Peptides against a protein of PDB entry 5JXT. Designs and how they scored, part 217

Target 1, 319 residues: chain A of PDB entry 5JXT
Amino acid sequence: SLLPKKEINVYIGMSEMQVKWYQKILEKDIDAVNGAGGKRESKTRLLNIVMQLRKCCNHPYLFEGAEPGPPYTTDEHLIYNAGKMVVLDKLLKRIQKQGSRVLIFSQMSRLLDILEDYCVFRGYKYCRIDGSTAHEDRIAAIDEYNKPGSDKFIFLLTTRAGGLGINLTTADIVILYDSDWNPQADLQAMDRAHRIGQTKQVVVYRFVTDNAIEEKVLERAAQKLRLDQLVIQQGRAQVAAKAAANKDELLSMIQHGAEKVFQTKGAFGTMAEKGSQLDDDDIDAILQAGETRTKELNARYEKLGIDDLQKFTSESAYE

## One batch from the design tools (peptide; made by RFdiffusion4, then SolubleMPNN)

Design b2_p25_5_s2 (from b2_p25_5, 13 letters changed)
Fold by OpenDDE base, seed 2:
Structure b2_p25_5_s2 (fold): chain B 319 residues (1-319), chain A 25 residues (1-25)
Amino acid sequence: as target 1 above (319 residues)
Amino acid sequence: MEKLEREREERRRRRREEDERLLAE
């Protein structure tokens, strides 16, 4: 019998470099962030800010001129400059020691490029599929990963490319490095490992940058998923969940944690306390805290009816 | 940036060529 998947949100503080870049992104469009543009701010401008903030949460080297050089080197700076990389680095070491194999999903092919450099730097053997991967190369990569005795530890995938019906049940760990706006895309990604033929407990780690826009992306995705479930259960198929955030929702998402980011000197949370010196106990604490916050988040949305879930109230997600 | 992107592309190309060799063995 297929065991139910375990899903854990892993809340990760920003590195010092991420905080600096997050501040710069907000400062560049400060009038839009403060809502001073009112009804005149284009939804496109807000969506662009959201995209830049999400890039920052993933890795600062997604920005032009962020990577140190010349000379351009692949070194420990690739890890310590992004909170998610620090946690990923420790987590992958644990996963490998356990004899597990891992799928890593991202929305951003350029982040997969950074993860490839990381895999080479750590000596992790990997496969890669993104939206530009030819059909034949996708088959070859899947077969190479799934073959008996495969030495490929990691599969790097864009969430959308990985959603295309493939079987990766030879992996038992799924890392969502970032989240899709559509929670169904993330579920489809998880279902690559969590499918008939899986013999292990599938564990899904969803990375979420703490005190940043990604918390609001996660909340919105959880809200939408619960709404979709209730609509199916109640037979209310006519309740089209508004797929796209409105301007006020986007503004609220951008403003979330912004004040604390502006006040912060250095890194956030565990990244401020330990930085790259996270040990196994620190990882256990992060995972345990994440499991608790995941249960709390789910419990908030389980109590809400359809009418409440249709109202994006930033306040109701924090009670 | 362009140099670094080129260096990354060259690394990716080499890795693909290595993976293709391993698939051919």
Scores: peptide ipSAE 0.032, ipTM 0.559, DockQ to the pose 0.035
Fold by OpenDDE base, seed 4:
Parts: C-alpha cells; sequence; structure tokens
Structure b2_p25_5_s2 (fold): chain B 319 residues (1-319), chain A 25 residues (1-25)
C-alpha cells in the first residue's frame, strides 16, 4: 500500500545579503509599505512588491547587480548568500547518503538556472523541466530520470510544468523550494512522486523563509486548502473562495516581519549563528523545529469552520 | 528588461560551460 506523505515546513533565516536586499525592496516603496498611499495605492504596486520580496526569499542573485562580478564565477558565494541554498546544500548531502532521489520544485525558472549552476558546482547529476521545455525534451528528461540505474540524482522542475500528470515515483524526496499561491499546484507537484508505483516513504520539505512574506503566503495557502476541503465535504459549491488577495491582505503580508528586518544587522536565526557552517545537528534542529511548527499550523486550521476560514484578518491567524 | 535578462542568461551559460569544462579536466 502507498504510505501517507510526510510533509515538513522548513523555516529558514535570511542570509545577510538577503536582509540587505529585503530592506532595499521595502525602502524603495516605503510609502506603499506604510499604507500612506491609502485608497490611491494600486493593487498592482502591492503585487509587484510581493513578487520582489518572494524573489529575495529565493535568492538575491535574481536581482540586477546582486551577483558579484565581473568575472561571474560559480563558488561558495552562490550558497552562503541565500539561506535556502545553505539548508539545501546540507540536506542534499544527507538525502544522497541515504540512497534517496529528489524532486526540487520552484515557481521561478530563473531560480532553476541558479540550481543548475549549483548542481554543476557540487557535481550532482540532474534533469530539468520548466514551462519553456519542448514536449519531446520533457519526455526525454523524464525517461532519463526514471530509467533503471539512472545516475540522475536531482530533478529540477517549475511547479506548474511538473503538474502535468507525469510520473516521477523513482524519487522519494520532494523539495518545494518556494510555494504556489494555489496550494493545489503544490499538491499536484507532490503527487508526481506520491503515486501508485512508489515503494518508499515520500517526504516533502517545504522551504519557508522565516520572518518574511513567505510565512504569510504559506498561511494563506493552508487556509485556502482547508476551506476548499470543507466546501467539498459540505457540498457548498457557492462558497467560491475569493481566489485573489485583496489590497489590505497584500499590505498585511508585505508588513509581516518588515520592522524586524529593518532592525536586523546581518543574517537571521541559524544563518546569523552558523552561516554556511551548519552541521548535521543544526539541520536536525531546523527539521525538528519545522515539524513542530507544521503540526501547530495544521492544528490551527483544522479547528476552524468555513465562516472563520473566510475571514482573512492578520488577527485570526493568532487566535 | 529583456536585454538584461538575455545578458544574464548568456553570463550563466558561459559560467556553466566553464564549470563543465573544469569538471571534465
Amino acid sequence: as target 1 above (319 residues)
Amino acid sequence: MEKLEREREERRRRRREEDERLLAE
């Protein structure tokens, strides 16, 4: 029988470089961040800020002039300048040692370009599929990854491109490097490894930048997923959850952790204490803390009814 | 924007080609 998925949110501090770029993004649009634009502030401007903050949480080299150079070299700076890369680098070593194979999903094809550079730098054999990959090349990459005795350790995918019904049950680990606004897209990505034909326990690691916009993206996704489940169970087809965040919700998401980011000199959390020198005990502590916070998050939304889940207020996440 | 994205993609391509060459030596 197929074992249930184990899902763990991995809460990761920003690197010093991410903090500097996160501050710079907020400062550039400080009037919008403070709500000083009032009714005149466009939803489009807030959505742009959210997208820049999400890019920062993924990797600072997604911005112009962030990558050191010329010359542009691949080196340890590709890892230590992003908290998610520091954790990924240690986690992949563990995953490889246990004889597992891994799917890595992102919303951003430009992040997959950084992950390719990383895979080459570490000597990891990989496959890649994104939204621009031709149909024939997708088939070839899937077949190369799934073949008996494949030397391909990693499959790099955009979440939406990986959602297209493909079977990747030859992997047992799934890393969601970032989250989709639609939790169903992430579930569809996980279900590439978690299908009939899987012989191992599937483990899903969801990377979440701590004290940043991504915590609110995760909370919103969890709320929406629970609401969708309850609507299906109760037959209340008319409760179309307003799929799009309102302006006040976007503003609240942007403001989350912003004050602490402005006050921070250097990196956050374990990235401040250990930087790139995380050991196996530090990774175990991060995973254990993540498992606890994941259980707490799920337990919070399991107690809520449909009417409570429709109220997206910053306050309802703490009651 | 499109020009800067192409220039970045070309820099990343060149860097990968150099890294792949160094790993093959």
Scores: peptide ipSAE 0.027, ipTM 0.586, DockQ to the pose 0.103
Fold by OpenDDE base, seed 5:
Structure b2_p25_5_s2 (fold): chain B 319 residues (1-319), chain A 25 residues (1-25)
Amino acid sequence: as target 1 above (319 residues)
Amino acid sequence: MEKLEREREERRRRRREEDERLLAE
């Protein structure tokens, strides 16, 4: 029988470089961040800020002039300049040692580009699929990854490209490097490993930048997922999906953690204490704290009825 | 952006070509 998947949110502090870039993003649009633009602030401007903040949470090298160089080299700086990469680096080492194989999903093909550079730097054999991958190359990559005795450890996928009906049950670990605004897209990604033919316990690690916009993205996604579940269970097909995140919701998301980011000199949390020198005990502590916070998050939404959940539901910001 | 992306793609191309050479040896 297929074992139920285990899902753990992994809450990760920003690196010093991420904090600096996060501050710069907020400062550039400080009037919008402070709500001083009022009704004149465009939803588009707020969405652009949200997208820049999400890029920062993923990796600062998604910005022009962020990567150190010339010369532009792949080195340890690729890892220590992003909190998610620091945790990923330690986690992948553990996963490999356990004889597991891993799917890594992101919303951002440009982040997969950084992850390719990382895989090469660490000597991890990988496959890649994104939205631009030709159909033939996609089949070839899937077949290469799924081949009995495949030496490919990592599959890099965009969440949307990975969602398209493929079977990747030869992997037992799923890393969501970032979250989709639509929790169903992330579920569809997980379901590439968590399907008939899986013989192992599937574990899903969802990376979430702590004290940043990604916590609010996660909360909104969790709320939407719970609402979708309750609507299905209650047969209330007419629960109108409330419109896309309104300006006030976007502003609240942008403001989340902003004050603490401005007050912070250096990195956040375990990234400030250990940086790239995270050990196995630090990873265990992060995973345990993440498991606790995941249970708490789920328990908050499990107590809410449809009407309570609907107060906070806004449709995907990308329609 | 475009220059950095080109430089990355050129690095990836070179690394793929190097990996293909190493696998062909």
Scores: peptide ipSAE 0.034, ipTM 0.585, DockQ to the pose 0.038
Fold by OpenDDE base, seed 1:
Structure b2_p25_5_s2 (fold): chain B 319 residues (1-319), chain A 25 residues (1-25)
Amino acid sequence: as target 1 above (319 residues)
Amino acid sequence: MEKLEREREERRRRRREEDERLLAE
């Protein structure tokens, strides 16, 4: 029988380099971040800020001129300059030792390019599919990954490309490196491993940059998912979940953690304490804290009715 | 940037060639 999937949000601090780039993004548009643009601020400008902040949360090398060089080398700097990479590096080593196989999903094909560099650097065998992968190449990559005795440990996928109904039940671990704005896209990604034919307990790790915009992306996705569930249960077809954030919602998301980011000299959280020297106990602590916060997040939204879930709770970063 | 992008594109090319080979076997 298929076991229920275990989902854990993994809250990860920014590296020092991520903090510097996050500050730079906010400073560039400080008037918009402070709400000084008011009703005149374009939704497009706010969406662009959100996109840059999400890129920063993923990896600073997604920005031009962020990667050290020339000469450009793949080395430990690829890992320690992004909090998610530090955690990923330790987590993958544990997953491999357990004899598990892993799907890694991202919204950003350019992040998959960084993850390929990482896989080559660590000697991990992998497959890749993104939106540009030809249909035949997708079949070949899936078959290569799923074959009995496959040496492919990792499958790198864009969330939308992985959503195409494919079977990847030969993996038991799913890492969502980032989250889709549509929680259904992430569920569809998880369902590639969590499907009929799975013989293991599927575990899903959702990476979330702590004290940053990604917490609000996660909260919004959780609200939407709960709202969609309640609408289905109550037969209220008219409750169109607001598909797109409004300007005030986007502004609130941008502001979340901004003050703390400006006050921070160096890295955040466990990245400040240990940096790239995370041990197995530090990973266990991060996972346990994440499991607790995941339960708390779910419990918060389970108590809310449809009318409450339709309201975006704007928490100012200045409260 | 250009060198890393070339190395990434060469890896993507090699994967396509490997995938084509696997489909031909």
Scores: peptide ipSAE 0.029, ipTM 0.553, DockQ to the pose 0.037; fails the geometry check

Design b2_p25_5_s3 (from b2_p25_5, 12 letters changed)
Fold by OpenDDE base, seed 1:
Structure b2_p25_5_s3 (fold): chain B 319 residues (1-319), chain A 25 residues (1-25)
Amino acid sequence: as target 1 above (319 residues)
Amino acid sequence: SAALEERRRERLRRRRERDRRLLEE
């Protein structure tokens, strides 16, 4: 029988470089961040800020002029300059020692380019599929990954390209490096490993930058998912979850953690304490804290009715 | 896979071209 998926949100502090770039993004549009633009602020401008903050949460090298160089080298700086990479680097070593195989999903093909450079640097054998991958190359990559005795440890996928009904049950670990705005896209990604033919417990690690916009992206996705479930259960087709965030929701998401980011000198959380020197105990602590916060998050939304979930899209502006 | 090696070569080419531009500035 297929075991239920174990889903764990992994809350990760920003590196010092991420904090500096996050501050720079907020400062560039400080009037919009402070709500001084009011009703005149374009939804497009707020969406652009959100997208820059999400890039920062993924990796600062997604910005021009952020990567150290010239000359550009692939070295430990690729890892320690992004909190998610520090955790990923330790987690992958553990996953490999356990004899597991891993799918890594991202929304950003340019992040997959960084992850390929990382895989080469660490000597990890991998496959890759993104939106630009030809159909024949997709089949070849899937077959190469799924073959008996495959030496491919990692499969790198864009979430949307991985959602295309493929079977990857030869992996038992799923890492969502970032989240889709649509929680159904992430579920479809998980279901590539969690399908008929899986023989292991599937574990899903969802990376979430702590004290940043990604927490609000996660909360919104969880609210939407619960609302969609309740609408299906109650047959109330008319409660279309407003698919697009309004301006006030976007502003609230941008403001979340912004004050703490401005006050922070250096890195956040475990990244400030240990940086790239995270040990196995630090990873266990991060995973345990993440499991607790994941249960708390789920319990918060399980208690809410349809009307409460619809109101929460309005009241999350005041916390 | 030949396609993965080609994509890697193209990324390395783009990176070297970026390096060249930034050294010429």
Scores: peptide ipSAE 0.302, ipTM 0.854, DockQ to the pose 0.467
Fold by OpenDDE base, seed 2:
Structure b2_p25_5_s3 (fold): chain B 319 residues (1-319), chain A 25 residues (1-25)
Amino acid sequence: as target 1 above (319 residues)
Amino acid sequence: SAALEERRRERLRRRRERDRRLLEE
């Protein structure tokens, strides 16, 4: 029988470089961030700020001029300049020692380009699929990954490309490097490993930048998922939950953690204390804290009815 | 290697072009 998947949100502090870039993004549009633009600020402007903040949470080298060079080197700086890479680097070593195989999903094909550089730097054998991958090359990559005795440890996928009904049950670990606005897209990604033919316990690690916009993206996705589940269970017509965040929701999401980011000198949380020198005990502590916060987040939404979840604007999620 | 540096420069070029498009939308 297929074992239930274990899902853990992994809350990760920003590196010093991420904090500096996050501050620069907020400062560039400070009037928008403060809501001073009133009715005149386009929803498009706020969506652009959200996209830049999400890029920062993934990796600062997604921005022009952020990557050190010339000369451009692939070295430890690729890891320590992004909190998610520091945690990923330690977690992958543990996963490999356990004899597990891993799917890594991202919304950003350009982040997969950074993860390819990382895989080459660490000597990890990998496959890759994104939205631009030809159909034949997708089949070849899947077959190469799934073949008996495959030496491919990592599969790099965009979440949307991974949603295409493929079977990757030869992996037992799923890392969501970032989250989709639609929780169904992330579920479809997990279901590539958590499917008939899986023989192991599937574990899903969802990376979330702590005290940043990604925490609010996660909360909104969790709320939407709970609402969708309750609507299905109650047989109520699909309340077309307005799939797109409104302007005020986007503004609240941008403002979340902004003050703390402006006050912070250096890195956040465990990244400030230990930086790239995380040991196995630090990873266990991060995973345990993440498991606790995941249970708390789920328990918060499990208590809410359909009417509460519909009225539950992002503002009430912040009390 | 020179090949790795060239690939990195090409990735940076593609990143710049995409970021410009996303700022123009």
Scores: peptide ipSAE 0.088, ipTM 0.674, DockQ to the pose 0.038
Fold by OpenDDE base, seed 3:
Structure b2_p25_5_s3 (fold): chain B 319 residues (1-319), chain A 25 residues (1-25)
Amino acid sequence: as target 1 above (319 residues)
Amino acid sequence: SAALEERRRERLRRRRERDRRLLEE
């Protein structure tokens, strides 16, 4: 029988470089961030800020002029300049030692480019599929990954490209490097490993930048998922879950953790304490804390009715 | 395939070279 998947949100502090770039993004649009733009502030401007903040949470090298150089080298700086890469680097070593194989999903094909450089740097054999991958190349990559005795450890996928019904049950670990606004897209990604033909316990690690916009993206996704479930259960098809965040919701998401980011001179959390020197105990602590926070998050939304789930519970980032 | 990896390395090299030129201007 297929074992239930284990899902763990992995809350990760920003690196010092991420904090600096996060500050820079907020400062560039400070009037919009403070809500001073009023009715003149376009939803498009707020969506652009959200997109830049999400890029920062993924990797600062997604910005022009962020990568150190010339000369442009692939080295340890690719890892320590992004909290998610630091955790990923340690986690992949553990996963490999366990004889597991891993799917890594991202919304951003440009992040997959960074992950390719990382895989080459660490000597990890990998496959890649994104939205631009030709159909024949997709088939070839899937077949190469799934073949008996495949030496491919990692499969790099964009969440949307991975959602296309492919079978990757030869992997037992799923890393969501970032989250989709639509929780169903992430579920569809997980279902590439968690389906008929899987023989192992599937574990899903969802990377979430702590004290940043990604926490609010996750909360909104969890809220939407619960709402969708309740609507299906109650047959209330008319409750169109507001598919797109409004301006006030986007503003609240942008403001989340912003004050603490401005006050921070270095990295956050375990990234400040240990940086790239995370050991196995630090990883276990991050995973345990993540499992606890995941249970708490789920329990919060499981208690809410449809009417409560339709309200954006933005506790103001200032309480 | 080795050819796909080489093409990827070459694309990355060209991107870095472009980004280098943009910083030297």
Scores: peptide ipSAE 0.031, ipTM 0.659, DockQ to the pose 0.290
Fold by OpenDDE base, seed 4:
Structure b2_p25_5_s3 (fold): chain B 319 residues (1-319), chain A 25 residues (1-25)
Amino acid sequence: as target 1 above (319 residues)
Amino acid sequence: SAALEERRRERLRRRRERDRRLLEE
């Protein structure tokens, strides 16, 4: 029988470079961030801020002029300038040593380009599929990855491209490098490895930048998923989960961790203490803390009714 | 290899050109 998937949120501190760019994004639109724009502040402007903050959480080199150079090189700086890359680099070494194979999902094709450069730099053999990949090339990449005795360790996918019914049960590890606003897209990505024909325990690592916008993206996705489940179970099809965040929700999400980011000099959390010098014990500590926080997050939403889950309250996070 | 550097330069060029288009839209 297929074993239940194990899902772990991996909470990761920002690098010093990410903190600097996160501050710069907030400062550029400080009036919008402070809510000083009042009724005139467009939802579009707030959505743009959210998108830039999510890019920063993924990798600072997603911004023009962030990458060191010229000359532009692929070196250790590609890793240490992004907290998620530091954790990924250590985690992939462990996964490979275990004889596991890994799917890495992102919303951002540009992040997959960075991950390709990383794979080449580390000598990891990989396949790639994104939204621009031709149908024939997708089939070829899947077949190359799934073939018996495949030397491909990593499959890089955009979450949406991975959602297209493909079977990747030859992988047992799933890394969600970022989260979709639609939790069903992430579930569909996990279900590429977690299907009939899987012989191993599937483990899903969801990377979440700690004290940043991504915690609120995760919370909102978890609320929506629980609401969708309860609506289906109760037959209350008319409770359309408000699909889009309102202006106040977006503002609250942008403000989350912003004060701490402005007060921080250097990196966050384990990235401040160890930076790129994370050892196996540091990774175990991050994974254990993540497992605990994941259980707490799930337990919080399991107790909520439909009416509570419809309220995106910033305050209900702290009781 | 020169081919890897050329592919990297071309990826960087495409990234910059895409970023420029996204800033001009």
Scores: peptide ipSAE 0.040, ipTM 0.659, DockQ to the pose 0.049

